# Ledger of designs, part 297: peptides against a protein of PDB entry 4Z63

Target 1, 334 residues: chain A of PDB entry 4Z63
Amino acid sequence: LCLGMNDLTGNIPEDLFHLKRLNLLGIQENRLSGSLSREIRNLSSLVRLDVSWNLFSGEIPDVFDELPQLKFFLGQTNGFIGGIPKSLANSPSLNLLNLRNNSLSGRLMLNCTAMIALNSLDLGTNRFNGRLPENLPDCKRLKNVNLARNTFHGQVPESFKNFESLSYFSLSNSSLANISSALGILQHCKNLTTLVLTLNFHGEALPDDSSLHFEKLKVLVVANCRLTGSMPRWLSSSNELQLLDLSWNRLTGAIPSWIGDFKALFYLDLSNNSFTGEIPKSLTKLESLTSRNISVNEPSPDFPFFMKRNESARALQYNQIFGFPPTIELGHNN

## One batch from the design tools (peptide; made by RFdiffusion4, then SolubleMPNN)

Design b2_p28_5_s4 (from b2_p28_5, 14 letters changed)
Fold by OpenDDE base, seed 3:
Structure b2_p28_5_s4 (fold): chain B 334 residues (1-334), chain A 28 residues (1-28)
Amino acid sequence: as target 1 above (334 residues)
Amino acid sequence: SARDEALQRRLEEALASTQAPVEVGLFA
């Protein structure tokens, strides 16, 4: 049953929960309100539940043990409060959980040893607090992780050295500290292609440790951290780099010539730093900027990107990395 | 489309309500 993208109001009719053979319930992008009914438990054949972009409130019901076939739960952009229900945090069937842009709170706890099918987790823009869950690497299929815009604190857990499934990771604006430790840990994530760390590590030094290596890194975003230091030499070994944003930091020194050696680099933002010297001539030879035919048919994160050019500007949403126009921003380096 | 504009406005409102501090640059 697909009723998404209408102007439906009120509560879900209780009679809808008598549909025991229903595999897909999509009621997203409506004005549905109230609590999400516990009677969802009656939908025992449910594979996909999409309640996103509504006015739902209250706690998410703890009924996911009665939904043994549920693979997809989308609840983003609602007013949900409380924690992740225990049955949801232990779901062995769940592949994708999206609860972005809610009011969920408390300590983030997932039973990753039970969540054997989880491949995508979006909990961005919530009120989770405490430390990052050390057991996330136990989710052996987890590739996409958005934990941005939460009230986490401390450092990236050492256990994330073992996060081999991790491909796309956002921790934007999560009050994290120790960028040197974070990068030192995350370099061990052999499948990591996208790393977003914007609005963390406030005023720290960007490490220039030549021992750091991100083999498969395609997207690195570390904007608005007030980071000190220079362009990190270790980044020159990330030959697959496509997008680099280090804007709104306090980086100094010259822009190195090796920045033009990235054959796939189509988006570069180094603006609002303290870089000096000449613009490398190698930047004018970036093949990705001269050839219109870059079929960037590469997998993108399941979470959207947002670009805000200045404090007064609106954020622009990009659902896919290839949606970014070819860009070189070097402005405001005085 | 009017729908895309409405979606964009809802996104902007959702972002504006959660942006402390003001996010500048690329983020996710």
Scores: peptide ipSAE 0.291, ipTM 0.663, DockQ to the pose 0.501; fails the geometry check
Fold by OpenDDE base, seed 1:
Formats: sequence, structure tokens, C-alpha cells
Structure b2_p28_5_s4 (fold): chain B 334 residues (1-334), chain A 28 residues (1-28)
Amino acid sequence: as target 1 above (334 residues)
Amino acid sequence: SARDEALQRRLEEALASTQAPVEVGLFA
């Protein structure tokens, strides 16, 4: 049953939950309000539930133990409060959980040993607090993780050295500390292609440790951290780099010539730093900027990127990395 | 079954369409 993208109001009729053979319920992009009914438990054949972009409120019902076939739960952009229900946090069938842009709170707890199928987790823009859950690497299929814009604190857990499944990771604006530790840990994530750490590590030094290596890194975003230091030499070994944003930091020194050696680099933002010297001539040789055909054959992350041109501007949503225009931004340097 | 494959495709298409905007803000 697909009723998305309408102007439906009120609550879901209770009789809808008598549809025991229903595999797909999509009611996204409406004006549905009230609590999400516990009677969803009656939809025992449900594989996909999409209630995103509504006006739902209250706690998410703890009925997911009665939904043994549920693979996809999309509840982004609602007014949900409370935590992740225990039955949801223990779901062995769930592949994707998206609860971005809600009012969920408390400590983030997932039983990753039970969540054997979880591959995508979007909990960005919530009110989760405490530390990052150390057991996330136990979610052995977890590839995409957005935890941005939560009230986390502390450091990236040491256990994330074992996060082999991790490919796309956003921790933007989560009050994290110790960038040196974070990078030192996350370099062990052999499948990590996208790393977003914006609005963390306030005033720390960007490490220039040549021992750091991110083999598959394509997207690095560490903007607006007030980071000190220079362009990190370790980044030059990330030959697959496509997007680099280090804007709104306090980085100094010259922009190194190796920045032009990235064959796939199509988006570079080093603006609002304290860089000095000449613009490297190698930047004019970036094939990705000169050739219109960026063959972006790579799967986009399951989450869009948001670009703000300035702190006051509305973030532009890009569903795919290749949706970003080829850009070199070097403005507001010395 | 063909029905399961069709369902799987619809799920994949719906997943692709519902690539939920992670506000991975460059500045976000």
C-alpha cells in the first residue's frame, strides 16, 4: 500500500492494521499526525514501513518483535521522541533504519550482535546523548552510518578500528574531541570511502602524521572545526579522493602541489583558512575539472550531502556526491 | 519467485528513492 506524497491528515485508520498480508506500507510525505499506532504489530508480513516526512509524535512503539520480516523502517522527519525501542534495536531482519530529523533522545543503544542484517543507519539530527556506542562494529554488515547532529561527546571509540564494514560515516556536529585519535582509529576501517567530521574537534591540530593512511577515501569533509596545522601529508596517499572540504579552519602554510595529483578530485574547498603562498599550478591540471565526464561509477552513499555556501545559508541537499558541481574554493585565505 | 524478485526490485527502487538525506553537511 503506497499512499505517499499526498495531503493526508490525521492518524492512520486502525482498520489498516488488519491487512496482515501487507508487505509494503508507504505513507511518507503527508501530514499524518499523532502517535504511530502499536497496531502496526498486526502487519506481520511487513517488509517495508515508510512513515517519513510526516507529523508523527510520541514514542516509536516497541512492537518490532512482531515484525519478523521488516527490512526497512523509514521514519525520518517526524516528531518522534524517546529512544529506539528495544525490539527495533534487536531486530535481526532490519537492513535499514532511518530516523533522521526527529527528537529521539537518551543513550544510543543497539544490540549489534542481534542486528545481523543492519547495513544502513541514519540517526542524524536527533537528541541522542552520551558517548558513541562502542559496539557499532559488532553490526558486521553496517556500511552506512549517520550520527551527525547529536549531543554525543568524547572520542571515537577504540573499537571502531574493527569497523571493517564501515564505508560511509558522518559524525558532523556531535561535539567530538581528539581528531588525532579519531583519524588514528578510523584509518583501520579498510572500506571507509566517505568521512564527515565537520563541526567537531574545536581548535585542535589537524594531524600531519605520515603514518596515517586512508586507502579508499573518496570524500573527506572536516569543515568548521577551527583546526590548526597545515595540509596533511598523509592525505596525499588517498589516490581516490574525489571531494575534500577543509574550509572554515585555521590551517596555515602553502597549499601543496600534490593536491593537483588527485585524478578524481572534482570538489575542493579550502576556503576560510589561513593558507599562504601561491595557488599550485597543478590544480589547473585536475582532469576531473577539465574533463566534463566524471565517470562517477561509484555507488553514492545512502545519504545525501548538504552543502552550505556560508554559515547563514540554507544547506543545499545533494543526494549524490557527483551532484556537487566541480568546484575549487580557495576564498578567504591570506 | 518472480513475485519475490519484483518485491525485491521495488524495495531496492524504494531504497534508492529514499536514500534518506543524511545531512552530511559539508558544513552541516
Scores: peptide ipSAE 0.030, ipTM 0.543, DockQ to the pose 0.102; fails the geometry check
Fold by OpenDDE base, seed 2:
Structure b2_p28_5_s4 (fold): chain B 334 residues (1-334), chain A 28 residues (1-28)
Amino acid sequence: as target 1 above (334 residues)
Amino acid sequence: SARDEALQRRLEEALASTQAPVEVGLFA
């Protein structure tokens, strides 16, 4: 049953929960309010539940043990409070959990040993606090993780060295410390293609350690950290790099010539730093800027990127990395 | 400055809209 993109108000009618054979319930993009009913437990055949973009409030009901077929739960952009219900945090069937842009709070706890099918987790823009959950790498299929805009503190856990399934990771604006430790840990994530760390590590030095290596890194965004140092030499070994944003830092020195050796690099933002010297001539030879036909049939991150060109402009959403216009931003270097 | 903080916050919002909710584009 798909009732999304309407102006529906109030609660879900209770009689809807008598549909025991229902595989899909989509009621997203409405004005539904109140608590999400516990009677969802009666939808025992449910595979997909989408309640996103509504006015739901209260705690998410702890009924997911009665939903053994549930693979997709979409609850982003609501007013949910409390934590992740225990039955949801232990769901063996769940592939995807999106609870972005809610008011969820407390410690983030997932039973990753039980969540054997979880491949995508979006908990961005919530009120989770404490440390990052050390057991996330125990979610053996977890590829996509957004934990940005939470009140996490401390460092990236050492256990994340074993996060082999991790491909897309955002920790932006989560009050994290120790960028050297974070990069030193995350380099062991052999499948990591997208790393976003903006608005962390305030005033730290960007490590220039030649021992750092990110083999499959395509997207690196570490903007607005007030980072000191220079363009990191270890990044030159990330031959698949497509997008680099180090804007709004305090990086110094020359822009190195090896930045033009990235065959797939189509987006570069080094603006609002303190880079000096000449613009490398190699940047004019970037194939990605000259060839119109680079169909990068690469799996896009499951998350949109947003770009704001100026202070007054709305952020443009890009559902795919390759949807970004080819860009070189080198402005405001002093 | 407050302007740098607002620009940082908007870049935080834009980049944290790139980076924070990296809406795992679960809208299939």
Scores: peptide ipSAE 0.021, ipTM 0.582, DockQ to the pose 0.054; fails the geometry check
Fold by OpenDDE base, seed 4:
Structure b2_p28_5_s4 (fold): chain B 334 residues (1-334), chain A 28 residues (1-28)
Amino acid sequence: as target 1 above (334 residues)
Amino acid sequence: SARDEALQRRLEEALASTQAPVEVGLFA
């Protein structure tokens, strides 16, 4: 049953929960309000539940043990409070959990040993606090993780060295500290292609440790951290780099010539730093800026990217990184 | 079954539709 993209108001009719054979319930993009009924437990055949973009409030009901076929739960952009229900945090069937842009709070706890099918987790823009859950790497299929805009104080857990499934990771604006430790840990994530760390590590030094290596890194965004240091030499080994944003830091020194050697680099923002010297001539040789046909066949992350061109502008949403216009921003340097 | 294939297709379409914008702010 798909009733999305309407102006439906009120709550879900209780009789809807008598549909025991229902595999898909999509009621997204409405004005449905109140608590999400516990009676969703009666939808025992449910594979997909999409209640996103509504006005739901209260706690998410702890009934997911009665939904053994549920693979997709989409609840983003609601008013949900409390934590992740225990049954949801233990769901062996769940592939995707999206609860972005809610008011969920407390410590993030997932039973990753039980969540054997979880591949995408979006909990961005919530009120989770405490530390990053050390057991996330135990979610052996977890590829996409958005935890941005929470309050995960402290450091990236050492256990994330073993996060082999991790490909897309956003921790933007999550009160993280120790960028050296974070990068030192995350370099061990062999499948990591997208790393977003904006608005963390305030005033720290960007490490220039030549031992750091991110082989598969395509997207690195570490903007607005007030980072000190220079362009890190270790980044030159990330030959697949497509997008680099180090804007709004306090980086100094010259922009190195190797930045023009990235064959796939189509978006570069080094603006609002303290770089000096000449613009590398190698930047004029970026193939991605000259050739229109960069076919990147990588599946997009389950979470979009946002570009904000100015403080007053509405953030532009891009579902695919390749939706970004080819850009070189070097403005507001010395 | 044809019903399972139709369900699978709808799930794939729904997955494709849920590749809808999940806000990861690249730029703050």
Scores: peptide ipSAE 0.025, ipTM 0.527, DockQ to the pose 0.086; fails the geometry check

Design b2_p28_6_s1 (from b2_p28_6, 14 letters changed)
Fold by OpenDDE base, seed 4:
Structure b2_p28_6_s1 (fold): chain B 334 residues (1-334), chain A 28 residues (1-28)
Amino acid sequence: as target 1 above (334 residues)
Amino acid sequence: SAAEALRAARLAALGLPDEDLSGGLMFA
């Protein structure tokens, strides 16, 4: 049953929960309000539940132990409060959990040893606090993790050295400290391709440890951290780098010539730093700028990307990361 | 589809537009 993208109001009719053979319930992008009924437990054949972009409130009902086939739960952009219910945090069937942009609070706790199928977790923009869950790497299939815009004090857990499944990771604006430790840990994530750490590590020094190595890194965004130091030498070994944003820091020194050696680099933002010297000629030889035959295949998302050059500029919307025009931003350096 | 949901989740992991308050790269 797909009723998304309408103007439906009120609560879900009670009789809907009598549909024992229902595999898909999509009621996203409506004006449905009130509590999400615990009677969802009656939908024992449910594989996909999408209640995103509504006005639901209250706690998420603890009924997921009665939904053994549930693979996808999308509840982003609602008013849910409380924590992740125990049955959801222990779901062995769940592949994707999206509860971004809610009011969930408390400590983030997931029973990762039970959540054997979880491959995508989006809990960004909530009110989780405390520490990052040390057991997150025990979610052995977990590839995509957004925990941005929560309040996770302290450092990235040492256990994340074992987070082999991790590929896409955002911790933007989560009050994290110790970038040296974070990078030292996350370099062990062998499948890490996308790392976003914007708005953390305020005023720290960007480490220039030559022992750091991110083999598969394609996207690195560490903007607006007031980071000091220079362009890190270790980054030059990330040969697959496609997008680098170190804007709005306090980085100094010269822009190194190796920045032009990245064959796949199509987006570079070093703006609003304190770089000096000349622009390396190697930047004019970037293959992404010179080749007309570069084909970058990236599936279209449901969510758009935005590029904003400065605080006053209008954000440009893109449907794909690779939809961004080839860009070199070096503005506002002195 | 499952593939679409996963793609959306990958991109959402990059952050929200308001996560970069000073500008730069933003995702929604």
Scores: peptide ipSAE 0.026, ipTM 0.649, DockQ to the pose 0.095; fails the geometry check
Fold by OpenDDE base, seed 1:
Structure b2_p28_6_s1 (fold): chain B 334 residues (1-334), chain A 28 residues (1-28)
Amino acid sequence: as target 1 above (334 residues)
Amino acid sequence: SAAEALRAARLAALGLPDEDLSGGLMFA
């Protein structure tokens, strides 16, 4: 049943939950309000539930133990409060959980040992607090993690050295500390391609440790951290780099010539730093920015991404990094 | 559009609500 993208209001009629054979319920992008009924438990055949972009409130009902086929739960952009219900946090069937832009709170706890199928987790823009859950690497299929805009005091857990499944990781604006530790840990994530750490590590020094190495890194965003230091040499070994944003820091020194060696780099933002010297001539030779058609190899995401400009805007489908225009931004330096 | 994506990314960089520097990427 697909009723998304309408102007439906009120609660979901209770009789809808008598549809025991229903595999897909999509009611996203409406004006549905009230609590999400616990009677969703009656939808025992449900594989996909999308209630995103509504006005739902209250706690998410703890009935997911009665939804053994549920693979996709999309509840982003609602008014949900409380925590992730225990049955959801223990779901062995769930592949994707998106509860971004809600008012969920408390400590983030997932039973990763039980969540054997979890591939994508989006809990960005909530009110989770405490420390990052150390057991996330136990979610053995978890590739995509967005925990941005929460309040995770402290550091990236040491256990994340074992986060072999991790490919996309955003922790933007989550009050994290110790960038040296974070990078030292995350470099061990052998599948990590996208790392977003903006608005953390306030005023720390960007490490220039030659032992750091991110083999598969394609996207690095560490903007607006007021980081000190210079362009780190270790980054030059990330030959697959496509997007680099280190804007709004306090980085100094010259922009090194090796920045032009990234064959796939098409988006570079070093603006609002304190870089000095000459613009490397090598930047003019970036193949992705020249007349040559260069193939930008991107892995296909398991699930589509969406980009929103604001809360009122409809999400734009985003599946590829090269959707951004080729860009070099070096403004507001010196 | 590419322009839209860029704007979104910039907004995300500013740490505006419901945005991160992934361009406000969300899974679906």
Scores: peptide ipSAE 0.022, ipTM 0.648, DockQ to the pose 0.100; fails the geometry check
Fold by OpenDDE base, seed 3:
Structure b2_p28_6_s1 (fold): chain B 334 residues (1-334), chain A 28 residues (1-28)
Amino acid sequence: as target 1 above (334 residues)
Amino acid sequence: SAAEALRAARLAALGLPDEDLSGGLMFA
């Protein structure tokens, strides 16, 4: 049953919870309100539950032990409070959990040894506090992790050097400290292609350690950290780099010529720093920046995917190769 | 999907600083 992207109001009719054979319930992008009923436990055949972009409130019901086939739970952009229910945090069937943009609070706890199928976790923009869970690397299939905009403190756990499954990681705006330690740890994530660390590490020095190496790094975003130092030499070895954003820092020195050696670099933002010298001529020779649009040519998922550009907009469905204009931002340097 | 993550990153970088790699993505 798919009723998403409508303007439905009120709560879910009770009779809906009698559909024992229902595999998919999508009611996203409506104006449904109230608590998410415990009676979802009756939907024992449920594989996908999408209640995202609604007005649901209260705690998420602790009934996921009665949903043994649930692979996808999408609840982003609601008013959920409390923590992740124990049964959800122990779900062996769950592949994707998205609870971004809620009011979930407390310490983030997941039983990763039980969550053997979890590959995507989005808990960004919540009220989780304390430290990053050290046991996340125990989620052996966990590839995509967004924990941005929570009130974490401290450093990236040392255990994350064993986070081999990690490919896409965002920790933006989570009050993290010690960028040197963070990068030193995360360089061991052999599958890491995308790293977003914006709005952390306030006033720290961007490490220029030649021993750091991110072999498969394609996207690096470390903006608005007031970082000191210069363009890090270790970054030059990330030959697959496509997107670099180091804007709104306090980086100094010259922009090195090797920045133009990134054959796939299509987006560069070094704006609002203190770089000096000349713009490297090598940047003008980047093939990726001289082409029309940068496209992404990868296999499509079996199911349509959507993305909202902002919380007030309707989700956009991506059905074909998406192109983006090449971009260089070097403004506001001195 | 790497393609999805890249698209999300591009959008986030290009004027959508509040968006994260997976934050805007959903499967329906």
Scores: peptide ipSAE 0.020, ipTM 0.635, DockQ to the pose 0.088
Fold by OpenDDE base, seed 2:
Structure b2_p28_6_s1 (fold): chain B 334 residues (1-334), chain A 28 residues (1-28)
Amino acid sequence: as target 1 above (334 residues)
Amino acid sequence: SAAEALRAARLAALGLPDEDLSGGLMFA
């Protein structure tokens, strides 16, 4: 049953929960309000539940032990409060959990040993506090993790050295500390391709340890951290780098010539730093900037990018990464 | 499909559209 993208109001009719053979319930992008009914437990055949972009409130009901086929739960952009219910945190069937942009609070706890199928987790923009859960690497299939815009005090757990499944990781604006430790740990994630750490590590030094190595790193975003130091030498070994944003830091020194050796680099933002010297001539040799037909065989992320050139300007929206114009931003380096 | 859902979630993990744009490139 798909009723998404309407102007439906009120609560979900109780009779809807009598549909025991229902595999998909999509009621996203409406104005549905009130608590999410416990009666969803009656939908024992449910594979996909999408209640995203509504006005739901209260706690998420603890009924997921009665939904043994549930693979996808999308509840982003609601008013849910409390924590992740125990049955959801222990779901062996769940592949994807998206509860971004809610008011969930407390310590983030997932039983990763039980959540054997979880491959995507989006809990960004909530009110989770405490430390990052040390047991996330026990979710052996977990590839995509967004925990941005929470209040996770402290450091990246040492256990994340074993996070082999991790490919896409965002911890933007989560009050994290110790960038040296974070990078030292995350370099062991051999499948890591995307790392977003913006608005963390306030005023720390960006490590320049040549022993750091991110073999498969394609996207690195560490903006607005007021980081000190220089362009990190270890980054030169990330031969697959496509996007680098180190803007709005306090980085100094020269932009190194090896920045032009990244054959796939199409977006470079080093703006609002304190870089000095000349612009490397090697940047003019970047194939991604000179060649019209760069077939990047990577699946194009179908998400909008926002670029704000100045504080007063309207952000430009780009819907495709490959639609994002090749960009070198080196402005405001003084 | 599971692959499509994973792709969508991967995209979301690149950043938050509601994040303060004053801090560089933001992914929506």
Scores: peptide ipSAE 0.026, ipTM 0.670, DockQ to the pose 0.086

